# Peptides against a protein of PDB entry 3QIS: the designs that were tried, part 93

Target 1, 334 residues: chain A of PDB entry 3QIS
Amino acid sequence: PSLELSRREFVFENVKFRQLQKEKFQISNNGQVPCHFSFIPKLNDSQYCKPWLRAEPFEGYLEPNETVDISLDVYVSKDSVTILNSGEDKIEDILVLHLDRGKDYFLTISGNYLPSCFGTSLEALCRMKRPIREVPVTKLIDLEEDSFLEKEKSLLQMVPLDEGASERPLQVPKEIWLLVDHLFKYACHQEDLFQTPGMQEELQQIIDCLDTSIPETIPGSNHSVAEALLIFLEALPEPVICYELYQRCLDSAYDPRICRQVISQLPRCHRNVFRYLMAFLRELLKFSEYNSVNANMIATLFTSLLLRPPPNLMARQTPSDRQRAIQFLLGFLL

## One batch from the design tools (peptide; made by RFdiffusion4, then SolubleMPNN)

Design b2_p14_1_s3 (from b2_p14_1, 7 letters changed)
Fold by OpenDDE base, seed 1:
Order: structure tokens, then sequence, then C-alpha cells
Structure b2_p14_1_s3 (fold): chain B 334 residues (1-334), chain A 14 residues (1-14)
């Protein structure tokens, strides 16, 4: 069997977080026998493609002289954004289109990724006084490495931040400050805030705005700005409550004093973000008559974002653990 | 509004 491919090289320019790009090509059975095609893993790979890539269909049958369109979809989710922001991964892949009893056909995927403040660590963002798109990629790597080292130092309670030589980090990322400040100013009276989804186009505009500028006002509806905050928190490589403190949060969930002590042990940027978010959410709850927001809804929503189980425990989370996690957060909202 | 924002920002960072 043999296939004819209309294209073998694909370039995805300016790939962004949550922006779907599609390239299509055709495969044709130019043989006289039916054939089965499939995308297959390369040697040592578990998947036929990287997590940000998919082929649709990824397998199928072709009758003689049949043609099928294959879509190559590039989509950077929360699962790929961090590794692309750091440059650990790139918009490069090779797909192996296997023909049963036939040849392998190689497809080259290339392109460029545009870094996002979404999926970047709180520590790195606190060192980033300019929009991420203004930061050289080399400096992003350095900021991430430095962020890791300072997180470790903070956890070890070792050295007071030597006040001297390095530019003082922001207390909170400018991006989260802008999102929350906007919501505080404009969304406290918004009916169904955090209950109504934003518009996808507006979400993309908000992301692009935060990645490229320091706006005076965030574009889009209050619902889109609210959802952008949720997306930001979800995309964090480490949740606002560090994985190391997860179990202690659950264990302390019914003791408000211990809960506050656990939060005090967070790295400075994480602690500041947590306090800032809790202050905002408490303020939002004062307007419950207008926005229909209640503490249980907010606690349920934000617990999954702020207090994520460590990856090794995710599959083992019990309903009791979830309830404790909600109770932990409720102690900061009430 | 500005005062409430300042109070909010103060509360957030205390």
Amino acid sequence: as target 1 above (334 residues)
Amino acid sequence: MEKEREEFLKEAFE
C-alpha cells in the first residue's frame, strides 16, 4: 500500500496559550488495496505526538482512491503552558504516519511559542516588572531558576532577603494584581460573578493584554475578567497554596488558628497572593445581595484552584479530603 | 472607592 500526502511540513507561527491553531492536509490511497493508517509513537515515546498537538483523525481506513482530510491541531493548555514558557519544550515535533504493511511517512511540525504570564510561577512573575513578552527568553530562564532558589530559601527560613543588590520583587504578580483590582472596582455588583462563563474571544484579549502590556483597564466583561483570574490560578505550575502544605491544610481545616499558621509558612509571593485573593473574596461576599455570590460557592470554586492535591495524590483524593479543603478555605472567607 | 481600594490593598498586605 502507498499514500500520497498533500503536505508534510507544518509551521505554527505565534502559538499562544489557549489559542487553537489548525493546519489541514490530505492523505490519499493511490494504491489498489484498502489501507489502514495510524499515527504511531516514535521510539521511547508513549504518545504519537506532544501534549499540545493532536491529529484528527489519528487513525483510519482508506479504500482505493479514497482521500481523507487530517487536521493537525495545536493547542497549548494548562498542561503544556509551563514547559513552553520555560523553553523546556518547543513547538517542534515529528509525527510518524504509519501505513499497515506499508511505509512510514514523517510529518515535520515546527513553529514558535509566545510566552504567557499564565502558567508562569508566582515567584518568576514577582520578579517580572515588565510584561512577559518584553522579557528576553534567556532572562525568563534565569528568573525561573532564581525563583526556584528563592522559594527553597524561603521554605528553609534561612536568609532574610538581602535588601541590597537585586531589584526588590513585587509583593504579588502585576497580572494578578490587575485582575483582582479590576474585579474589585467593577465586578463587586456583577450578578452571577464566577457563575457565568466569559467569552472566549474576550479571554484571549485579556491574556494577550496581560502578556503584552500593563493596562490601566482590562478589556472584556466582568465575567471574562473573572474567568481569566480562574484560568490564571488553574494554570499556575504550583498552586497558590504550595503542594508541600496541602496535607497540613487538610489536617488543620477545622482549626482557624492552625490554618493561619500554615498560610504563614507559604513563600512570600504565595502568601501575599493568598491574602490578596482572600481579601478580595471577602469584599465580594459583602455584595452578595447584588452578585448572588456566597461563601460556599466561592470556597468550592477556589479550593480546586488554590489548594490542589500534589500530582502523586490527585488520584487518591477522597470526598473527605475535598470537604476539608473547602472547610480550610471557608475559614478565610467567613 | 479609592479609599476602599486603599483599605483593601492595605488589608491584603498587612
Scores: peptide ipSAE 0.045, ipTM 0.776, DockQ to the pose 0.864
Fold by OpenDDE base, seed 2:
Structure b2_p14_1_s3 (fold): chain B 334 residues (1-334), chain A 14 residues (1-14)
Amino acid sequence: as target 1 above (334 residues)
Amino acid sequence: MEKEREEFLKEAFE
């Protein structure tokens, strides 16, 4: 069996968070026999491609002289955004198109990723006074490493030794401030806020706006800005309530005093973001007659974003654990 | 909300 490929090299320029890109190529059976093709894992890989890449179709049959179009789809989700932002991963892969009883055909995937404030740690973002696209990639790596070390020091109650000339970190990421300030100013009277989905095009504009600028006004509808806040919180590599405190939040859920003590133990940036979000959500609840928002809806929605189970416990989350998590958040909304 | 906004504005512009 033999295949002819119309292209073997693919370049995905300016890959962005949540923006689908597609490159197509054709494969043709130039042999005399039917053939089966499949994308196969490399020797050390469990998958035929990286998590941000997909081939469609990834397998199939071709009769002699038959042709099929294959789409290579690049999509950076919350699962790949953090490792791409840090430069730990890159828009680089090699696909192995296997032909049964035939040859392997190698496809080279390359490109560039444009960093996003989405999927970046709260600690790193608090050190970024400028939009992430203005920050050199080398500095992003340093900021993430420094953010990890400072979080660890904060959790250990170690006094930062070097109050060196590093600019004081922001109390909250500018991106969170901008999203929440916009919603506070313009969305408190918005009917069905957090219940109506945003527009995908507007979400992309909001993400691009926050990655590239410090806008006076966020573009898009209130629904799109509200959903962008949810996407931001979901994309955080660590939730606003750190994984280390998850169980303590559940255990304290019915004691408002202990709940506040648990929150006081968060790293400074996480604690500030939590308080800022709770202040906004309490303000939003004052306008429930206009926006149809209630405490139970908000607590249910935001609990899944702010108080995520650690990855090792995710499969074990009980309905009781979810109810405790909701109750924990309700103690800050009421 | 106003306090948290004022705190951010101070840190961003000071």
Scores: peptide ipSAE 0.068, ipTM 0.811, DockQ to the pose 0.115
Fold by OpenDDE base, seed 4:
Structure b2_p14_1_s3 (fold): chain B 334 residues (1-334), chain A 14 residues (1-14)
Amino acid sequence: as target 1 above (334 residues)
Amino acid sequence: MEKEREEFLKEAFE
């Protein structure tokens, strides 16, 4: 069996968080026998491609002289955004198109990724006074390493941030401030806030806006701005409530005093973001007659974002753990 | 809410 491929090299320029790109090519059975094709893992890989790439179809049968279109889809989700922002991963891959009882055909994937404030740590973002797209990639790597070291120092209650040499970090990321300030100003009376989905085009505009500028006003509907806040919180490499405190939050869920003590142990930026969000959400709840938002809905929604189980426990989260997590957050909303 | 907003604005422009 043999295949003819219309293209073997694919370039994905300016790949962005949550923006789907597609490249298509054709494969043709130029042989005289039916053939089965599949994308196969390389010898040391568990998957045929990186998490941000997919082929559709990834396998199939071709009769003699049959042609099929294959779509190569590049999509950076929350699961790939952090490693692409840091430059640990890149928009580069090699796909192996295997023909049963035939040859392997290699496809080269290349391109460039544009960093996003989405999927960047709170610590790194607190150090960014400018939009992330204005920050040199080399400096992003340094900021992530430094942010990790400062988080560790903060958790250990080690020496106060030496106020001397580096610009003082922001209390909260400017992106969080902008999103919450917009919602506070314009969305407190918005009916069905956080219940109505945003528009995908508006979400992309909001992401691009936050990555490239410091706007006076965020573009899009209140629903899109609200969903952008949820996406931002979900995309954080570490949730607003650090993984190290997850179990303590569950254990304290019915003791409001202990809950406040647990929050006080968060790193400064995480603690500030948590308090700022809780202050906003309590303000939003005062307008429940207008916005149809209630404490149980908000607690349920934001708990999954703010108080995520550590990756090693994610598969083990019980309904009781979820209820405790919700109860923990309710103690800050009521 | 307004206090946390004012505190941020102050720190951002200092």
Scores: peptide ipSAE 0.073, ipTM 0.813, DockQ to the pose 0.125
Fold by OpenDDE base, seed 3:
Structure b2_p14_1_s3 (fold): chain B 334 residues (1-334), chain A 14 residues (1-14)
Amino acid sequence: as target 1 above (334 residues)
Amino acid sequence: MEKEREEFLKEAFE
């Protein structure tokens, strides 16, 4: 069997969080026999591609002289955004197109990623006074390393090293401050807030706006701004309530005094973001007659975002654990 | 509005 490929090199320029890019190529059976093709893992890989890449179709049959179009889809989700923001991973891959009883054909994937404030840690964002796209990539790596060390010191109640004349971190990330301040000003009377989805185009504009500027006003509908806040919280590498405190939150869920003590143990930026969100959500609940928002809906929605089970416990989360997690959050909304 | 915002911001950072 033999294939002819129209292209073998693919460049994905300016890849962004949640922005789908597609490159297409053709494969043709220039042999005299039917052939089966598939994308196969490299020797040391479990998957045929990196998590942000997909081939469609990834396998198929071709009759002699048949041609098929293959789409290479690049999409950075919450699962890949953090490692791309840090530069730990890059828009580079090699695909192996295998022909049954035939040759392997190598496809080269390359490109560049544009960092996002989405999928960046709260600690790193508190150190960023400028939009992330204005921050050199080399400095992003340093900010993530420093942010990890600051988090660990805060959790251990270690005295902050008097790091020299470094500018004081923000109390909360400017991005989350802007989202919540917008919603507070303009969305408290919005019917079905957090229940109606935003527009995908508006979400992309909001993300791009927060990544590139410090706007006076966030673009898009209140629903799109609200969903952008949810996406931001979901994309955090560490949830607003750190994984280390997850079990303590569940154990304290019915004791409001202990719940407040658990929150006091959060790193400063996480604690400030949590308090800021709770203050906003309590304010939003005062307008329940206008916005149709209730405490149970908000607690259910935000619990999944703010109080995520650690990855090792995710598969073991019981309905009782979910109810305790919701009850924990309700104690801050009521 | 502005007072409520100031109170909200104050409560968030206390």
Scores: peptide ipSAE 0.044, ipTM 0.778, DockQ to the pose 0.899

Design b2_p14_1_s4 (from b2_p14_1, 5 letters changed)
Fold by OpenDDE base, seed 2:
Parts: C-alpha cells; structure tokens; sequence
Structure b2_p14_1_s4 (fold): chain B 334 residues (1-334), chain A 14 residues (1-14)
C-alpha cells in the first residue's frame, strides 16, 4: 500500500487560547490495493498527538485512487493553556500517519503560541503590571517560577518577602479587576446575568483585549463579560481556593467563623481575589429583583470554579461534598 | 452554562 500526501508540514501561526485553527490536507491511495490509515502514538506517547491537537478523521479506509481530506485542528483548552503560557510546551508536534502493512508518514506540526492571562497563575498575574503579550516569554517563565516559590514560602510562613527592588505585586490581577469592575458598573441590573451565555466572538475579543491591553471598557455584552470571568476562573492552574485547603473548606462548611479562618490561610493573592469576588457577588445579590440572581444559584455556579477538588479526589467527589462546598460559599454571600 | 461550554468545545471540534 502507498499514500500520497498533499502536505506534510503544517504551521499554526498565532495560536490563542480557545481559538480553533484548522489546516487541511489530502491523502490519496496511489497504490493498487485498499489501505487502512491511522494516526498512531510515538513509542513513548499514549496519544497520537498533543492535547491541543486533533486529526479528523484520525483513521479510515481508502480504496485505490480514493482521496480523503484530513483536518488538523489546533485548540488550546484550559488543559493545555498553562503549559503553553509557561513555554513548558510549544505548538510543535510530530504526527505518525501509519499505513497498515505500509510505511509511516511523518507530519510536522509547528507554530507559535500567544500567551494568555487565562491559564496563568494568580501569583504570576499579580506581578504583571502590563498585559501578558507585552511581557517577554523569558520573563513569564521566571514569574511563574518565582510565583511558585513565593506561594510555597507564604504557605510555610517563612521569611517575609524581602521588600527588595522587585515592584510590589498587585493586590489582585488587573484582569480580574477589569472583569469584576466592568460587571459591577454595568451588569448589576442585567437580567439573567450568569444564566445567559456569552457570544463566542465576544469572548474571544474579551480574551484578546485582556491579553493585549488595559482597556477602559471591556468589549462585548454583559453576558460575555460575565462568562469571560467564569472562563478565567476555570482556566486557573490552581483554583482561587487552593487545593490544599479544599478538605478544610468542606469540614468547616457549617461554621462561618472557621470558614473565615480557612480563607485567611490562603496565599495573599488568592485571598484577595476570593474577597474581591465575594464582595462583588454580594453586591450583585442586592439587585436580585433586576438580575434574577439568587445566592443559591451563585453559590452553585461559583463553587465549582473557586473550590475545585484536588485532581486525586475529583473522581471521589460525593453529592455531600458538593453540598458542603456550596454551603461554604453561601457563608460568604449571605 | 457548563454544559454549553462543553457543547461549544465539542462543537468547535465538530
């Protein structure tokens, strides 16, 4: 069996968080026999491609002189955004198109990723006074490493950060401030806020806006800005309530005093973001007659975002654990 | 919303 490929090299320029890119190529059976093709894992890989890449179709049959179009789809989700932002991963892969009883055909995937404030740690973002696209990638790596070390030092109650020549971190990420301030100013009276989805085009504009600028006004509808906040919180590599405090939040869910003590133990940036969000959500609840927002809806929605189970416990989350998590958050909304 | 986000991710690859 033999295949002819119309292209073997693919370049995905300016790959962005949540922006789908597609490149197509054709494969043709130029042999005299039917063939089966499949994308196969490399020797040390469990998958035929990186998590941000997909081939469609990834397998199939071709009769002699038959042709099929294959789409290579690049999509950076919350699962790949952090490792791409840090430069730990890159828009680079090699696909192995296997032909049964035939040859392997190698496809080279390359490109560039444009960093996003989405999927970046709260600690790193608190150090970024400029839009992430203005920050050199080398400095992003340093900021993430430094953010990890500071978080660890903060948790260990070790030596106060030497107030040395590094500019004081922001109290909250500017991106969170911009989103919440916009919603506070313009969305408190918005009917069905956090219940109506945003527009995908507007979400992309909001993401691009936050990655490239410090806008006076966020573009898009209140629904799109509200959804962008939820996407931001979901994309955080570590939730606003750090994984190490998850169980303590559940255990304290019915004691408001203990709940406040648990929150006080969060790293400074996480604690500030939590308090800022709770202040906004309490303000939003004052306008329930206009926005149809209630505490139970908000607590249910934001609990999944702010108080995520650690990856090792995710499969074991009970309905009781979810109810405790909601109750924990309700103690800050009421 | 979460279900619509899942659907959008599914639809983006659709």
Amino acid sequence: as target 1 above (334 residues)
Amino acid sequence: MEERRKRFLEEAFA
Scores: peptide ipSAE 0.016, ipTM 0.582, DockQ to the pose 0.020
Fold by OpenDDE base, seed 1:
Structure b2_p14_1_s4 (fold): chain B 334 residues (1-334), chain A 14 residues (1-14)
Amino acid sequence: as target 1 above (334 residues)
Amino acid sequence: MEERRKRFLEEAFA
């Protein structure tokens, strides 16, 4: 069997978080026999492509002289954003299009990723006084490494932040401050806040705005700004409540005193973000007559974002664990 | 909302 491919090289320029890009090509059976094609994993890979890439269809049959269009879809989700922001991964892949009883055809995927404040650690963002797109990639790597070291130092209760030479980190990321400040100013009376989805175009504008500028006002509807906050929290590589404290939060869920003690043990930036969010959400709840927001809804929504199970426990989360996690958060909302 | 995000991702890749 033999295939003709219309294209073998694909370039995805300016790939951004949550922005789908598609490139299409055709494969044609120029043989006289039916053939089966499939994208296959490379040696030592479990998947035929990286998590941010998809081929559709990824397999199929072609009759003689049949042609099929294949879409190559690049989409950076929360699952790939962090590794792309750090430069640990890149918009580069090789796809192996296998023809049964035939040849392998190699497709080259290349491109560039534009870093996002979404999927960046709270620690790195607290050190980032400028928009992420203004920060050299080399400095992003350094900020992430430094962020890790300071998280470790903070967890070890070791050294008071030496007041001296390094620029003092922000108390909270500017991005989360901007989102919450906007919602506080403009969205407290918004009916169905956090219940109505944002517009995808507005979400992209908000993300791009936060990645490239320090706006006076965030673009888009209150619903889009609210959803952008949820996306931001979801995309964090480490949740606002660090994985290390997850079990202790569950164990303390019915003791408000212990809950506050657990939160006090968070790294400074995480603790500040948590307190800032809880302050905002408590304020939002005062406007329940206008916004139809209640504590149970908010606790249920934000628990999945703020208090995520560690990856090793995710598959084992019980309904009881979820209820405890909700109860933990309720103790800060009421 | 999470289900809608999943659906959007599914629809974006549909």
Scores: peptide ipSAE 0.017, ipTM 0.576, DockQ to the pose 0.020
Fold by OpenDDE base, seed 5:
Structure b2_p14_1_s4 (fold): chain B 334 residues (1-334), chain A 14 residues (1-14)
Amino acid sequence: as target 1 above (334 residues)
Amino acid sequence: MEERRKRFLEEAFA
């Protein structure tokens, strides 16, 4: 069996978080026998491609002189954004198109990624006083490494090393401040806030705005700004309540005094973000007659974002654990 | 919302 491919090299320029890009090519059976094709893993890989890439169809049959179009889809989700922001991964891959009892055909995938404040750590963002697109990639790596070390020092109650002339970190990321301040000013009376979805085009504009500027006003509807806040919190590599405190939050869920003590043990930036969000959400609940927002809805929605189980415990989360997690947040909303 | 994001991803890759 043999194939002819219309293209073997693909370039995805300016790949962004949550922005789909598609490239198409054609494969033709130029042989005299039917053939089966499939994308196969390389040696030592579990998948035929990186998590941000997909081929459709990834397998099929071709009769002699038959032709099929294949789509190569690039999409950076919350699961790939952090490793692309740090430069640990890149928009580069090699696909192996295999023919049953035939040859392998290699496809080269290349491109560039544009960093996002989405999927960046709270610690790094607190050190980032300019939009992420203005920060050199080398400095982003240094900020993530320094942020990890500062988190560990904070947890160990180590004496602050004399922070040399490094500018003081922000109390909260500017991106969170901008989103919450907008919602506080303009969305307290918004009917069905956090219940109505945003528009995808407006969400992309909000992400691009936060990545490239410090706006006076965030573009889009209140629903899109509200959803952008949820996307931001979901994309955090470390949730607002650090994974190490997850079990202690569940164990304390019915004791409001212990709950406050657990939150006091968070790293400074995480603790500040948590308190800022809880203050906003309590204010939003005062306008429940206008916005149809209640404490149970908010606690349920934000629990999955703020109080995530560690990755190793995700498959073991019980309904009782979810109820305790919701109860933990309710103690800060009421 | 999670189901809508999942659907958007499914539709994006569809």
Scores: peptide ipSAE 0.018, ipTM 0.558, DockQ to the pose 0.019; fails the geometry check
Fold by OpenDDE base, seed 3:
Structure b2_p14_1_s4 (fold): chain B 334 residues (1-334), chain A 14 residues (1-14)
Amino acid sequence: as target 1 above (334 residues)
Amino acid sequence: MEERRKRFLEEAFA
């Protein structure tokens, strides 16, 4: 069997969080026999591609002289955004197109990623006074490393934030402040807030706006701004309630005094974000007659975002654990 | 205490 490929090198320029890019190529059976093709893992890989890449179709049959179009789809989800923001991973891969009883054909994937405030840690974002796209990539790595060290120091109650010549971190990320301040000003009377989905085009504009600027007004509908806040919280590498406190939140769910003590043990940025969000959500609940928002809906929605199980425990989360997690959050909304 | 947190995070993502 033999294949002819129209292209073997693919460049994905300016890849962004949640922005789908597609490159297409053709494969043709230039042999005299039917063939089966598939993308196969490299020797040390479990998957045929990195998590942000997909081939469609990834396998198929070709008759002699048949041609098929293959789409290479690049999409950075919440699962890949953090490692791309840090530069730990890059828009580079090699695909192996295998022909049954034939040759392997290698495809080279390359490109560049544009960092996002989505998928960046709260600690790193509190150190960023400028939009992330204005921050040199080399400095993003340093900010993540430093953010980890500060988080550890803050939890240990050890070193007072050395008032040294480094600019004081923000109390909350500017991105969260902008989203919540917008919703507070313009969305408290919005019917079905957090229940109606945003527009994908508006979501992309909001993400790009937060990554590149400090706007006076966030673009898009209140629904798109609300969904952008949800996406932001979901994309956090560590949830607003740190994984280390997850079990303690569940154990304290029915004791409001202990719940407040658990929250007090959060790193400063996480604690500030949590308190800021809870203050906003309590304000939003005062307008329930206008926005159709109730405490149970909000608690259910935000619990999945703010109080995530550690990845190793996610598969073991019981309905009882979910209910305790919701009850924990309800104690801050009521 | 730092080492215990690092281990917890490593164990949480493993």
Scores: peptide ipSAE 0.007, ipTM 0.457, DockQ to the pose 0.019

